# Designs tried in a protein design run: peptides against a protein of PDB entry 6IDX. Part 49

Target 1, 380 residues: chain A of PDB entry 6IDX
Amino acid sequence: KELAKLSADVTFATEFINMDGIIVLTRLVESGTKLLSHYSEMLAFTLTAFLELMDHGIVSWDMVSITFIKQIAGYVSQPMVDVSILQRSLAILESMVLNSQSLYQKIAEEITVGQLISHLQVSNQEIQTYAIALINALFLKAPEDKRQDMANAFAQKHLRSIILNHVIRGNRPIKTEMAHQLYVLQVLTFNLLEERMMTKMDPNDQAQRDIIFELRRIAFDAESDPSNAPGSGTEKRKAMYTKDYKMLGFTNHINPAMDFTQTPPGMLALDNMLYLAKVHQDTYIRIVLENSSREDKHECPFGRSAIELTKMLCEILQVGELPNEGRNDYHPMFFTHDRAFEELFGICIQLLNKTWKEMRATAEDFNKVMQVVREQITRA

## One batch from the design tools (peptide; aimed at target 1 D55 Q87 R88 L98)

Design b2_p19_3_s1 (made by RFdiffusion4, then SolubleMPNN; from b2_p19_3, 16 letters changed)
Fold by OpenDDE base, seed 1:
Structure b2_p19_3_s1 (fold): chain B 380 residues (1-380), chain A 19 residues (1-19)
Amino acid sequence: as target 1 above (380 residues)
Amino acid sequence: MDGFIKRLKAIRREQAKKE
């Protein structure tokens, strides 16, 4: 207990480290000897002292043995561990993951996100916070090839449901640290959109062009069976499609694919449009048809608006940026939906369409409408 | 709070060294 308290002092820490004190602490953990009457309390203080000493940054985290890592991971994976030991073990693992890629690899072999989810189902918010912090650390340090797999684990309805029901909707107020970890998880999840945000549409890719055609079909031919794939469309059909793409509000109504060649938002805008059209078809059709039937120059260009809104949302959510240490602004909605970004887009495009009408906007007012919508989204 | 902040700064510094 006294060692744990003194370990917070840099002068003491320096001298204790110089006397190989960390090695002694690590050996105590590695021995796993449960023979002492006060073993749990002693271990909790040992782990506290270890954390405080390591937080000075005098010693590299890479000094820890595989045996030490396995013991700490064992305290996290075992169901009957003292809460004080569990909390410190989660914090140690988080620190290891964050400070060393080598330690990340070793820890990722010893623990699973599924094991960490079990620690979210407890009433102790501190345990929940450290569990999410470790999940976030593992996500942040995951190799690019494994990020999608990790994301899929986060995209699991189960993890989101557990966070929503046991953390966000829990009987306790969310503390600042938990709010920060939820923010971090949100940012890391949105950073997976960066690839699509930076992917240019290939105007020659038929599969991508078929998505644009599907947007047209859903808006104007909703009752027509998709089995009528337009064969070699006569010039009249091409001219008809040009009219439809104009009514959809694409900037390039001759070749709408060109609107998706600019990054950001690239293909991410098309993904959002397709999601809206398929999942919220009535909303999509309403927005398109309300504007396509107007002859008064007050039509809201859906295609252009969807692209610029997607870009704006990426900017607001800081897609591709690392989490900021001082932020704790998480949105509970992102834990309620599997496709939270696309759902946000669906809400915001309706807000944009409403704001456009209220402002009696024309195409010349486009940037003004977008600015008002930005302010509305950022204040909500 | 201070420990997480310190760690995020360390990660940013390490990424900035790899660029």
Scores: peptide ipSAE 0.017, ipTM 0.482, DockQ to the pose 0.047
OpenDDE base, seeds 2, 3, 4, 5: peptide ipSAE 0.000, 0.015, 0.016, 0.000; ipTM 0.326, 0.494, 0.501, 0.346; seeds 2, 4, 5 fail the geometry check

Design b2_p19_3_s2 (made by RFdiffusion4, then SolubleMPNN; from b2_p19_3, 15 letters changed)
Fold by OpenDDE base, seed 5:
Structure b2_p19_3_s2 (fold): chain B 380 residues (1-380), chain A 19 residues (1-19)
Amino acid sequence: as target 1 above (380 residues)
Amino acid sequence: MDGFIRRLKERNRKLLEEE
C-alpha cells in the first residue's frame, strides 16, 4: 500500500527503479503464488505500484516477460477474479498494447474481444471503461486486415447491444472517461470507411456503372408507364439516360461516374446513395421525384448533394483521423444501428432537402445550404 | 502517455487514498 502511494512520486520511482524494484514487482506477479494470506490485496497494490512506476516512462514496456503477460491476461480471462485485480490488469494490458507492438501481438494471442465483452456486462463503470479502453487499444494497434475483422466483430450486434444496454442505457451517469472511450471506439470504427472514402470510381468498371444505373431504375422505372417503352434507337436511349441523370442531380449528366472520381468522398458517396435507395426506397424516391418534377430552378440536386454531404459527414466525424485525447463526444446512434454511417447519411440528406426548400435555394446557393446543414448537424 | 490513461490512474490513486 505504501509502495503504491510512493510510486506516484518521480523521485521515489527513479530510485526504486534504479534498485531493480520493477523486476521485484514483476517476479511477484509471475510467481502466481496464491498461498499468502491477503494475496488479493497484496497483488492489487503490487499491480498499482507497477502501473505508477511504468507511468513515469523511465522503463520500457518491452521489459516485461511473456510469463508476466500471460499472468495479467489470466486475471482478465479467468472468472471470479477480484474486481481490484481485474481493473488493474485491464489497465496494464491497455498500456502494454498502446506502448509496444510486440506486446500487442502477444496480448492479441491471449485475449479476445469476446472475453472482454463479459466485463461490459457488469455494474462497475470503471471495469467497463477499462474493458472498452483495452478493446480500443487492440483495435488501434491491430494491422489493417485484423482491424476489419475486429470491426466486423464490433458490427456484430452483440458488442454494440451490450454497450448500448449496459453502458449507455445503464442506470448510472456516464463519466467523462467512459464517454471518451465511447468516442474513441466510434472514431476507430468510422476510420474503416477511409478506404471507400479514398477509392475513386473507375468509369470503365461496369459493375460500378450498373450501381448508378440501378439508382436511376429505382427512381424512375417504378412510375414509367409501360406504354413509354424507350424506342429502339441507342442514341434516344443515351439521351433518355442523360435526362434521368440530370433529374437525379448529378453534376456530369452524360457520365455520372465522373462525379465519383474525386476523393474524398469517392465510392463512399455511391455506397450511401445505394443504401438509401435500397433500404429507404420510399424516402429516396420521394426526394428524387420531388426535385425532378420542379421547373422553377429550385431543384435540390440529389447526386451532387449526396456526394458533398458524404464528404461533410466524413469531415465532421473525422474519418481517417486518430482519436483526440481531449474529446468525449459520441453519438448514441452509432451503437443503435449496424450501418450507422449510412443511416446518418439518410437522416442528413432529408435535412438537406428540407433546408434547401426552406431557403428557396437555387444551384447558386448550394454552398450556403451546405454551410447551414453543417451547423444543424454539428449542433444536434 | 495518453492523457486519458494518466487521468484513470490518478483516479485509481485517489480511490486508493480514500480506502
Scores: peptide ipSAE 0.017, ipTM 0.543, DockQ to the pose 0.421
OpenDDE base, seeds 1, 2, 3, 4: peptide ipSAE 0.022, 0.012, 0.013, 0.017; ipTM 0.601, 0.465, 0.483, 0.555; seeds 1, 3 fail the geometry check

Design b2_p19_3_s3 (made by RFdiffusion4, then SolubleMPNN; from b2_p19_3, 15 letters changed)
Fold by OpenDDE base, seed 3:
Structure b2_p19_3_s3 (fold): chain B 380 residues (1-380), chain A 19 residues (1-19)
Amino acid sequence: as target 1 above (380 residues)
Amino acid sequence: MDGFIRRLKEIRRKLAEEE
């Protein structure tokens, strides 16, 4: 207890470290000797002293043994561990993950997000905070290939559901530290969109072109039996498709794929359009047909609008940016749906279409409409 | 941020009432 208190002082910490004091503390943890009366209290103070000493940055986190890591991970994965030990163990693992890529790799082998989710189902907000902090650390330090695996739809759905029900909708006010960790998790979740946001469409990729063709089919051929594709000449078909792509509001009516070569928002805009067309088909068809039937210069170009709106949403949500330590603003809405970004897009595209009509906008007013929509989205 | 969610909910509500 005295050691834990004194370890917060940099002068004491320096002297204690110079006496190999950290090595003594790590060996106490590594020994795992549960046989002592008051072991839990002694261990809790040992872990506190260890954290306080390491927080001075005098000693590298890479000094810790695999045995120490396994012992700390064991305190997090075992049921019925003392709350004080669990809290400190979560904090130690977080610090290890944040400070060392080598330690991250070892910890990621010992602990799963599923094990950490169990620590969210408790009434103690401090434990919940450190559990989310460790999840965030693991997510932040994960290589891109493993980050997608961690972000699998089931794990993310379950994690979001647990956070929503046990943290956000909990009976306790959200403290600043928890709000920060929820913000961090939100930022890291949106950063999964960065790859698609920065992926250029390949105009020669047939599968990507088939998505654009599917958007056309859903909008204009939804009632036509696919069996009656009239064998009329390839040129008339290309000219017909050019008209359809104009009615869809693409900038390049001849080759709409070219509109998705700009990054941001790249393929993410096409993903949003396809999601809208498949999940909210009636809304999609309505928006397209309302503007395609207009003979006036007041048509809202859906394709262009969808691309620029996707880009705007990425800017508003700061997709690809690192979380800021000073920010605590999180959106509970993004924990309510697995496809929250695409659902947000679906709401905002309807808002854009409405705003366009209300403003009696033309193609020349496009940027002005987008600015008004930005203000409508961002104003509290 | 609470305002953004409130506003999105309000926008969704208004869109649903106009539908």
Scores: peptide ipSAE 0.016, ipTM 0.478, DockQ to the pose 0.016
OpenDDE base, seeds 1, 2, 4, 5: peptide ipSAE 0.018, 0.016, 0.018, 0.016; ipTM 0.469, 0.455, 0.476, 0.490; seeds 1, 4, 5 fail the geometry check

Design b2_p19_3_s4 (made by RFdiffusion4, then SolubleMPNN; from b2_p19_3, 15 letters changed)
Fold by OpenDDE base, seed 3:
Structure b2_p19_3_s4 (fold): chain B 380 residues (1-380), chain A 19 residues (1-19)
Amino acid sequence: as target 1 above (380 residues)
Amino acid sequence: MDGFIRRLAEIRRKQAEEE
């Protein structure tokens, strides 16, 4: 207990470390010797002293043994561990993951996100905070292949559901530390969109072109039996499609694929448009047809608007940026849906379309409408 | 941002009440 208190002092920590004191503490953990009547209390103070000593940055985290890691991971994975031991063990694992890629690899083999989810179902917000912090650390330090596995829709859905029900909708006020961890998780989740945001459309990729064609089909051919596409001449069909792509509000009516070559938002804009068209088909058709039937120059260009809105949302959500330690602004809405970004897009595109009408905007007002929409999104 | 999310939630709530 006194050691744990003194370990917060840098002068004491320096001298204690110089005396190999930290090695003694690690060996106490490694021994696993449960035979002492006060073992749990002693262990809790040992782990506290270890953390305080390591926080001075005098000793590398890579000094820890695999046995030490397994013991700490064991305290997190075992049921009915003392709360103080569990909290310190979660914090130690977080620090290990954050400070060493080699330790991350070892920890990721010993602990699953599923095991950490169990610590979210408790009433103790501090345990919940440390559990989310460790999940965030694992997610941040995961290689891209493992991030995709962690991003498995089922695991994410379950994690989001548990966070929503046990943390956000809990009967306790959210503390600043928890709000920060929820913010971090939100940022890391949106950073999964970075690849698509930075992916340029290949205008020669037929599969990508077929998506644009599908957007046209959903908007204009919804009642036409696909069987009756008459083999009428390729030129009339191309001219017809150019008209349809104009009505869809693409900037390049001849080759809409060119509108998705700019990064950001690249292919992410096309993903959002396709999601809207498939999941919210009535909303999509309504927006497109309402603007396609206008001859008054007050048409809202859906394609252009969708691209610029996707870019704007990426900027607002800071997609591709690392989480800032000073921020705690999380959005509960993003924990309510698996496709929260695409759903946000679907709401914001309706807001944009409404704002366009209210402003009686023309194509010349486009940037002004986007500024107003940005303010509406950021103030709300 | 809290107000937008609240407004978005309210828009969604209204949409869900209109469906």
Scores: peptide ipSAE 0.007, ipTM 0.419, DockQ to the pose 0.017; fails the geometry check
OpenDDE base, seeds 1, 2, 4, 5: peptide ipSAE 0.007, 0.007, 0.007, 0.007; ipTM 0.406, 0.388, 0.403, 0.405; seeds 1, 2, 4, 5 fail the geometry check

Design b2_p19_4 (made by RFdiffusion4)
Pose (drawn by RFdiffusion4):
Structure b2_p19_4 (pose): chain A 370 residues (1-223, 234-380), chain P 19 residues (1-19)
Amino acid sequence: KELAKLSADVTFATEFINMDGIIVLTRLVESGTKLLSHYSEMLAFTLTAFLELMDHGIVSWDMVSITFIKQIAGYVSQPMVDVSILQRSLAILESMVLNSQSLYQKIAEEITVGQLISHLQVSNQEIQTYAIALINALFLKAPEDKRQDMANAFAQKHLRSIILNHVIRGNRPIKTEMAHQLYVLQVLTFNLLEERMMTKMDPNDQAQRDIIFELRRIAFDAETEKRKAMYTKDYKMLGFTNHINPAMDFTQTPPGMLALDNMLYLAKVHQDTYIRIVLENSSREDKHECPFGRSAIELTKMLCEILQVGELPNEGRNDYHPMFFTHDRAFEELFGICIQLLNKTWKEMRATAEDFNKVMQVVREQITRA
Amino acid sequence: AEERHWALRRKEAATVAEE
């Protein structure tokens, strides 16, 4: 108890650390008997002292043994133990992950998505905060080529709805540190879109060109002389600036292939809305048609700007958009809503092709005021 | 104590993100 008190003082901590005092603590956790059952209070003070001593930055986090790591991960992976032990265990794992790629790799193997998510279902906000913090730390430290798989795994076990039901709509008001972790989670989540945003279409890749052909087919085949007239104009009546080679329009980065993903999502998941928008504007040879392809690409880019896809998380922000915690595909759903808004605003302005940038500005103002 | 710890974790997380 006394050690937990004094370890926050650097003057004391240095003296204790210079006698390998941290090893006394790690050895106790590694091999001490009945720690959770008979000595949980002692164990809580031990973990408090350990974390206080390590927070002085005198020694590397890489000094910890695999045995110590496994024991701490064990306290988190178990059907919940004492709240004080769990809080400090989650905190120790977060610090290990943030401070070492090697520790991240070992910890990622010792704890499951389901075990982490289950700790969000406790009524204690600090336990919830550290749980989200550990999840954020795993995302921050995951290799670029593994982060997407991790996101899918967390999504399949309902991380989003558990956060919505147990944190955002929970009884206890969200305090500043929890709000910060939600902000960081949202930033990391949006940043999963960044690679596709910056990926150019290969116009010479037939498989990619066939995606655009499929998009056009879904809409034009819902319309016979009128259908034929649409196809004679290649992709003009689908609204692409490059009428003959729309794949070239997807070389603009941002938004790149993310725009294509959004269009395909709208066509497949919301086929009636996609068909309505395209057919209201595919036979319009007055200058008043709203160009779908051009509008979708620019809207995708605008949404990426508004939502700050690609921005790094920082210390100063605690903001988040709660509606993104209400749908697994909220970004794509937002695209669909905004493309309908864009078409409504276009008609309200009796807009022509020359008005394209003005309409996009009004849409930007509509979205950002909402 | 919690505030100090969280301040450290915020700083570390920001540094990691800049990497």

Design b2_p19_4_s1 (made by RFdiffusion4, then SolubleMPNN; from b2_p19_4, 11 letters changed)
Fold by OpenDDE base, seed 2:
Structure b2_p19_4_s1 (fold): chain B 380 residues (1-380), chain A 19 residues (1-19)
Amino acid sequence: as target 1 above (380 residues)
Amino acid sequence: MMERRFKKRRKRMEEVARE
């Protein structure tokens, strides 16, 4: 107990480390000597002292043995561990993962995200916080191939639902540290959008062009009288499509694919548009048709707006950026939807369309509308 | 005690993420 308290002092820590004190503490953990009276209390103080000492950054985390790692992982993976031991064990594992790629590899073999999810279902917010912190550490340190798998595991309705129900909707106020860990999780998840955000459309890719055709079909073919027989020549079809692409609000009416060659937002904008058109078809059609039927120069260009909004959302969400210390702003919607970014886009595009109408905007006001919409999104 | 540890770990996370 006194050692754990003194270990917070850098002078004491330096002297104790110089006396191989950390090695003694690690050996106490490695021995697993359950025969001692008050073993759990002693172990909790040992782990406290170890953490406080290691938090000075004087000793490399790579000094720990595989036996030590297995003991700590055991306290996290085994049922009926003392809460104080569990809390410190989660904190140790987080620190190990963050500070050593070698330790990450070993820990990733010993523990599963499923085991960590069980620690989210408890009433102890500190345990919940360290469990999410360890998940975030594992996600951050995962190789790129495994990050998508972890993201898919986060996309597993189970983790999000548990966080939503046991943390966000819990009867306890969310502490600053938990809010930070939720923010980190959000950032790491939205960073998966970076690939699509930086993917240029290939104007020669027929599959990608077919998505643009599908957007046109969903918007306009539902109203097309069957009398427009497929037989009008290829040129009339091209001219018809050019008109449709103009009504859709693409910048390039001849080849809308060119609007998606700019990165950011690249193909991510097209993904959002397609999601809106398929999942929120009535909203999509309404937005397009309300603007396509206007001849008053107050038409909101949907295609251009969708692209610029996607880019703006990526900027607001800092897609591709690492989590920052001290930030604790997270979007609850992230935990309520499987496709949270696309749903956010769907809300924001409606807000944009409304704001455009309220401002009586023209194409010349486009940037001004986008600024107002940005302020509205960032204040919400 | 725990909050102080988190702050130190966050600082290390940022350092490691910049490498």
Scores: peptide ipSAE 0.196, ipTM 0.807, DockQ to the pose 0.766
OpenDDE base, seeds 1, 3, 4, 5: peptide ipSAE 0.182, 0.184, 0.180, 0.179; ipTM 0.803, 0.803, 0.804, 0.793

Design b2_p19_4_s2 (made by RFdiffusion4, then SolubleMPNN; from b2_p19_4, 11 letters changed)
Fold by OpenDDE base, seed 5:
Structure b2_p19_4_s2 (fold): chain B 380 residues (1-380), chain A 19 residues (1-19)
Amino acid sequence: as target 1 above (380 residues)
Amino acid sequence: MMERRFKLLRKRQEEVAKE
């Protein structure tokens, strides 16, 4: 107890470390000997002292043994561990993952996200915070392939549901540190969009061109009376598609694929448009047809708007940036939807369309509308 | 324990502010 208190002092820590004091603490954990009277209390103070000593940055985290890692991971994976030990063990694992890639690899073999999710289903917000912090650390330090798996897996859907139900919708106010961890998780998840945001459309890729054609089909062929079968001429068909792509509000009416060659937002804009068209088909058709039927030059160009809105959302969400240690702002909607970015896009494109109408905008007002929409999104 | 995190966050913020 006294050691744990004194370990917060840098002068004491330096002297204690010089006396190999950390090695003694690590060996106590490694022994796993539960035979001592007051073992749980003593272990909790040992882990506290260890953390306080290591937080001075005097000793490398790589000094810990594999036996130490296994013991700490064991305290997190065991169902009936003392809450005080669990809290400290989660904090130690987080610090190990953040400070050493070699320790990350070892820890990722010993623990699963599923085991950490169990620690979110508790009333103790400190345990919940450290569990999310460790998940975030594992997510941050994971190789790209594993990060994608973590985001797409059933575990991530379950994680979001558990966070929503047990943390966000909990009967307790969210503390600043929990809000920070929720922010970090949001940032790390949205950073997976960076690949698509930086992927240029290949105008020669037929599969990508078929997506643009599918957007046209969903918007215009669903209402076309079967009697207006486009006449057999290849030129008339090309001219018809050019008209349809103009009505969709693409900048390049002849070859809409060219609108997706700019990065950011690249293919991510096309992904959002396709998601809207398939998942929110009525909303998509309404937005497109309401603007395509206008002859007054007050049409909102859907294709251009979708691309620029996707870019704007990436900027607002800081896609590709590391989490800021000082921020704690998160979007609750991130935890309500599996495809939260695409759903946010679907809300924001409706807001853009509304704002365009309210402003009586023309194509010349496009940047002004986008500025107003940005202000509306950032204030919401 | 939570107080520890706030101390670490402050240190990191001070380090980032010096860069």
Scores: peptide ipSAE 0.136, ipTM 0.768, DockQ to the pose 0.207
OpenDDE base, seeds 1, 2, 3, 4: peptide ipSAE 0.125, 0.130, 0.075, 0.125; ipTM 0.758, 0.762, 0.713, 0.757

Design b2_p19_4_s3 (made by RFdiffusion4, then SolubleMPNN; from b2_p19_4, 11 letters changed)
Fold by OpenDDE base, seed 5:
Structure b2_p19_4_s3 (fold): chain B 380 residues (1-380), chain A 19 residues (1-19)
Amino acid sequence: as target 1 above (380 residues)
Amino acid sequence: MMERRFALRKRRMEEVARE
């Protein structure tokens, strides 16, 4: 107990470390000997002292043995562990994962995200916080292929649901550290959009061109009386599509694929548009047709707006940037939807369309509208 | 413990941002 208190002092820590004090603490954990009277209390103080000592950054985390790692992971994976030991074990694992890639590999073999999710279904917010912190550490240090798997897996959907129900909608105020961990999880998840954000459309890719054609079909063919079958002429058909792409608000009416060659937002904008058109079809059709029927030059160009809004959202969400240790701002919507970014886009494109109407904007006002929309999104 | 760790991370970040 006294050691745990003193270990917070840098002078004491330096002297204790010089006396190989950390080695003694690690050996105590490695022994796993539960036969001692007051073992749980002693172990809790040992883990506290160890963590406080290591937090000074004097000793490398790579000094820990595989036996130590297995013991700590064991405390996290076992169902009937003392709450105090569990909390400290989660914190130690987080620190090991963050500070060493070699330790990450070993820990990732010993624990699963599913086991960590079980520690979110408790009333103790400190345990919940360290469980999310460890998940975030594992997510951050995972290879790119494994990060994508973690994000797409049932485990991630389940994780979001559990966080929403047990943390965000819990009866307790969210503390600063929990808010930080929720922010980190959000950032790490949105960073998976970076690949699509930086993917240029290939104008020669027929599958990608078919998506643009599908956007046209959903907007215009769903309401067209079957009697206006476009006449058989290839040129008339091309001219008709150019008109439709203009009505959709693409910058390049002849070849809309060219609008998606700019990165950011690249193909991510097309993904958002397609999601809106398929999942929120009524909203999509309404936005497109309300603007396509306008002859007053106050039409909001949907295609251009969708691209620039996607870019703006990527900037606001800092897609591709590492989490900032000082930030704690998160969007609750991230935990309410499987496709949170696309849903956010769907809300923001409606806001943009509304703001455009309220401002009585023309194409020349586009940048001003986008600035107002940015302010509205960042204040919400 | 937790509040102290957060404060330590924040300080480290501020130090790195000054370098």
Scores: peptide ipSAE 0.172, ipTM 0.794, DockQ to the pose 0.280
OpenDDE base, seeds 1, 2, 3, 4: peptide ipSAE 0.172, 0.166, 0.171, 0.173; ipTM 0.796, 0.792, 0.795, 0.794; seeds 1, 2, 4 fail the geometry check

Design b2_p19_4_s4 (made by RFdiffusion4, then SolubleMPNN; from b2_p19_4, 12 letters changed)
Fold by OpenDDE base, seed 4:
Structure b2_p19_4_s4 (fold): chain B 380 residues (1-380), chain A 19 residues (1-19)
Amino acid sequence: as target 1 above (380 residues)
Amino acid sequence: MMERRFKIRKKRMEEVAKE
């Protein structure tokens, strides 16, 4: 107990480490010897001392044995472990994952996110926080190919529901550290959008062009009586499409694909537009048609607005940036929706359209509208 | 324990941001 307390002091830690004291602590954990009176209490203090000593950064985390890792992972995976041991074990695993890629690999073999989710269903907020912290550490250190798998596991309605119901909507106020871990989880999940954000549209890719055509179809052909089959002439069809793309508010009316060659937001803007058109079709059609029927120069260009809004949302959410240790702001919507970014886009595009109308904006006011919308989004 | 770790992380980040 006294050792655990003193281990927080850097002077003591330095002297104790110089005496190979940390090796003694690791061996105590490795032995797993339950023969000692008050084993659980001694182990809890041992783990505390170990973690406090290691937090000074004097000793590399790579000094730990595989036996040590297995013991610590065992304390996290076993259902009937003392809460004090569990808490410290989660914290140790988090630190191991964060500080060593080699330890991450070993830990990722010993524990699953599913096992960590069980620790979110407890009433102990500290356990919940360390469980999320470890999930975040594993997510952060995962190879890019495995990050999507972790995100898919997180995107499972079950995990989000557990976090929402047991953490966010829990009977206890969210502490600063929990809020930070929720923020980190949000950032890491939104960073999966970076690939699409940085993907340029290929104007020659027919499949991508077909998405733009589908946006046109949903906006203009869904309500049209099939009797207005576009007249047989190929030239009339091209001229018609140019008009439709103008009404959709693309900057390049001839080749809207060119509007998606800018990165950011690249293809992510097209993904958002398609999601809106398919999932919120009435909202999409309303926004497009309300602006396409205007001859007063007060039309809100949907295509341009959607692209710039997607870019703005990426900037606001800091897509592609590492989590900041000082931040604790998270969006509850992230935990309520499977496609939270696209849903946020759908809300914000309506806000943009409303703001455009309220300002009686023209195309010249576009940047001014976007600035007002940015302020509205960042204050909400 | 947890609050202390948060303070340590925050301090480290502030130190890295000054370099």
Scores: peptide ipSAE 0.144, ipTM 0.799, DockQ to the pose 0.291; fails the geometry check
OpenDDE base, seeds 1, 2, 3, 5: peptide ipSAE 0.137, 0.137, 0.135, 0.142; ipTM 0.791, 0.788, 0.785, 0.797; seeds 1, 2, 3, 5 fail the geometry check

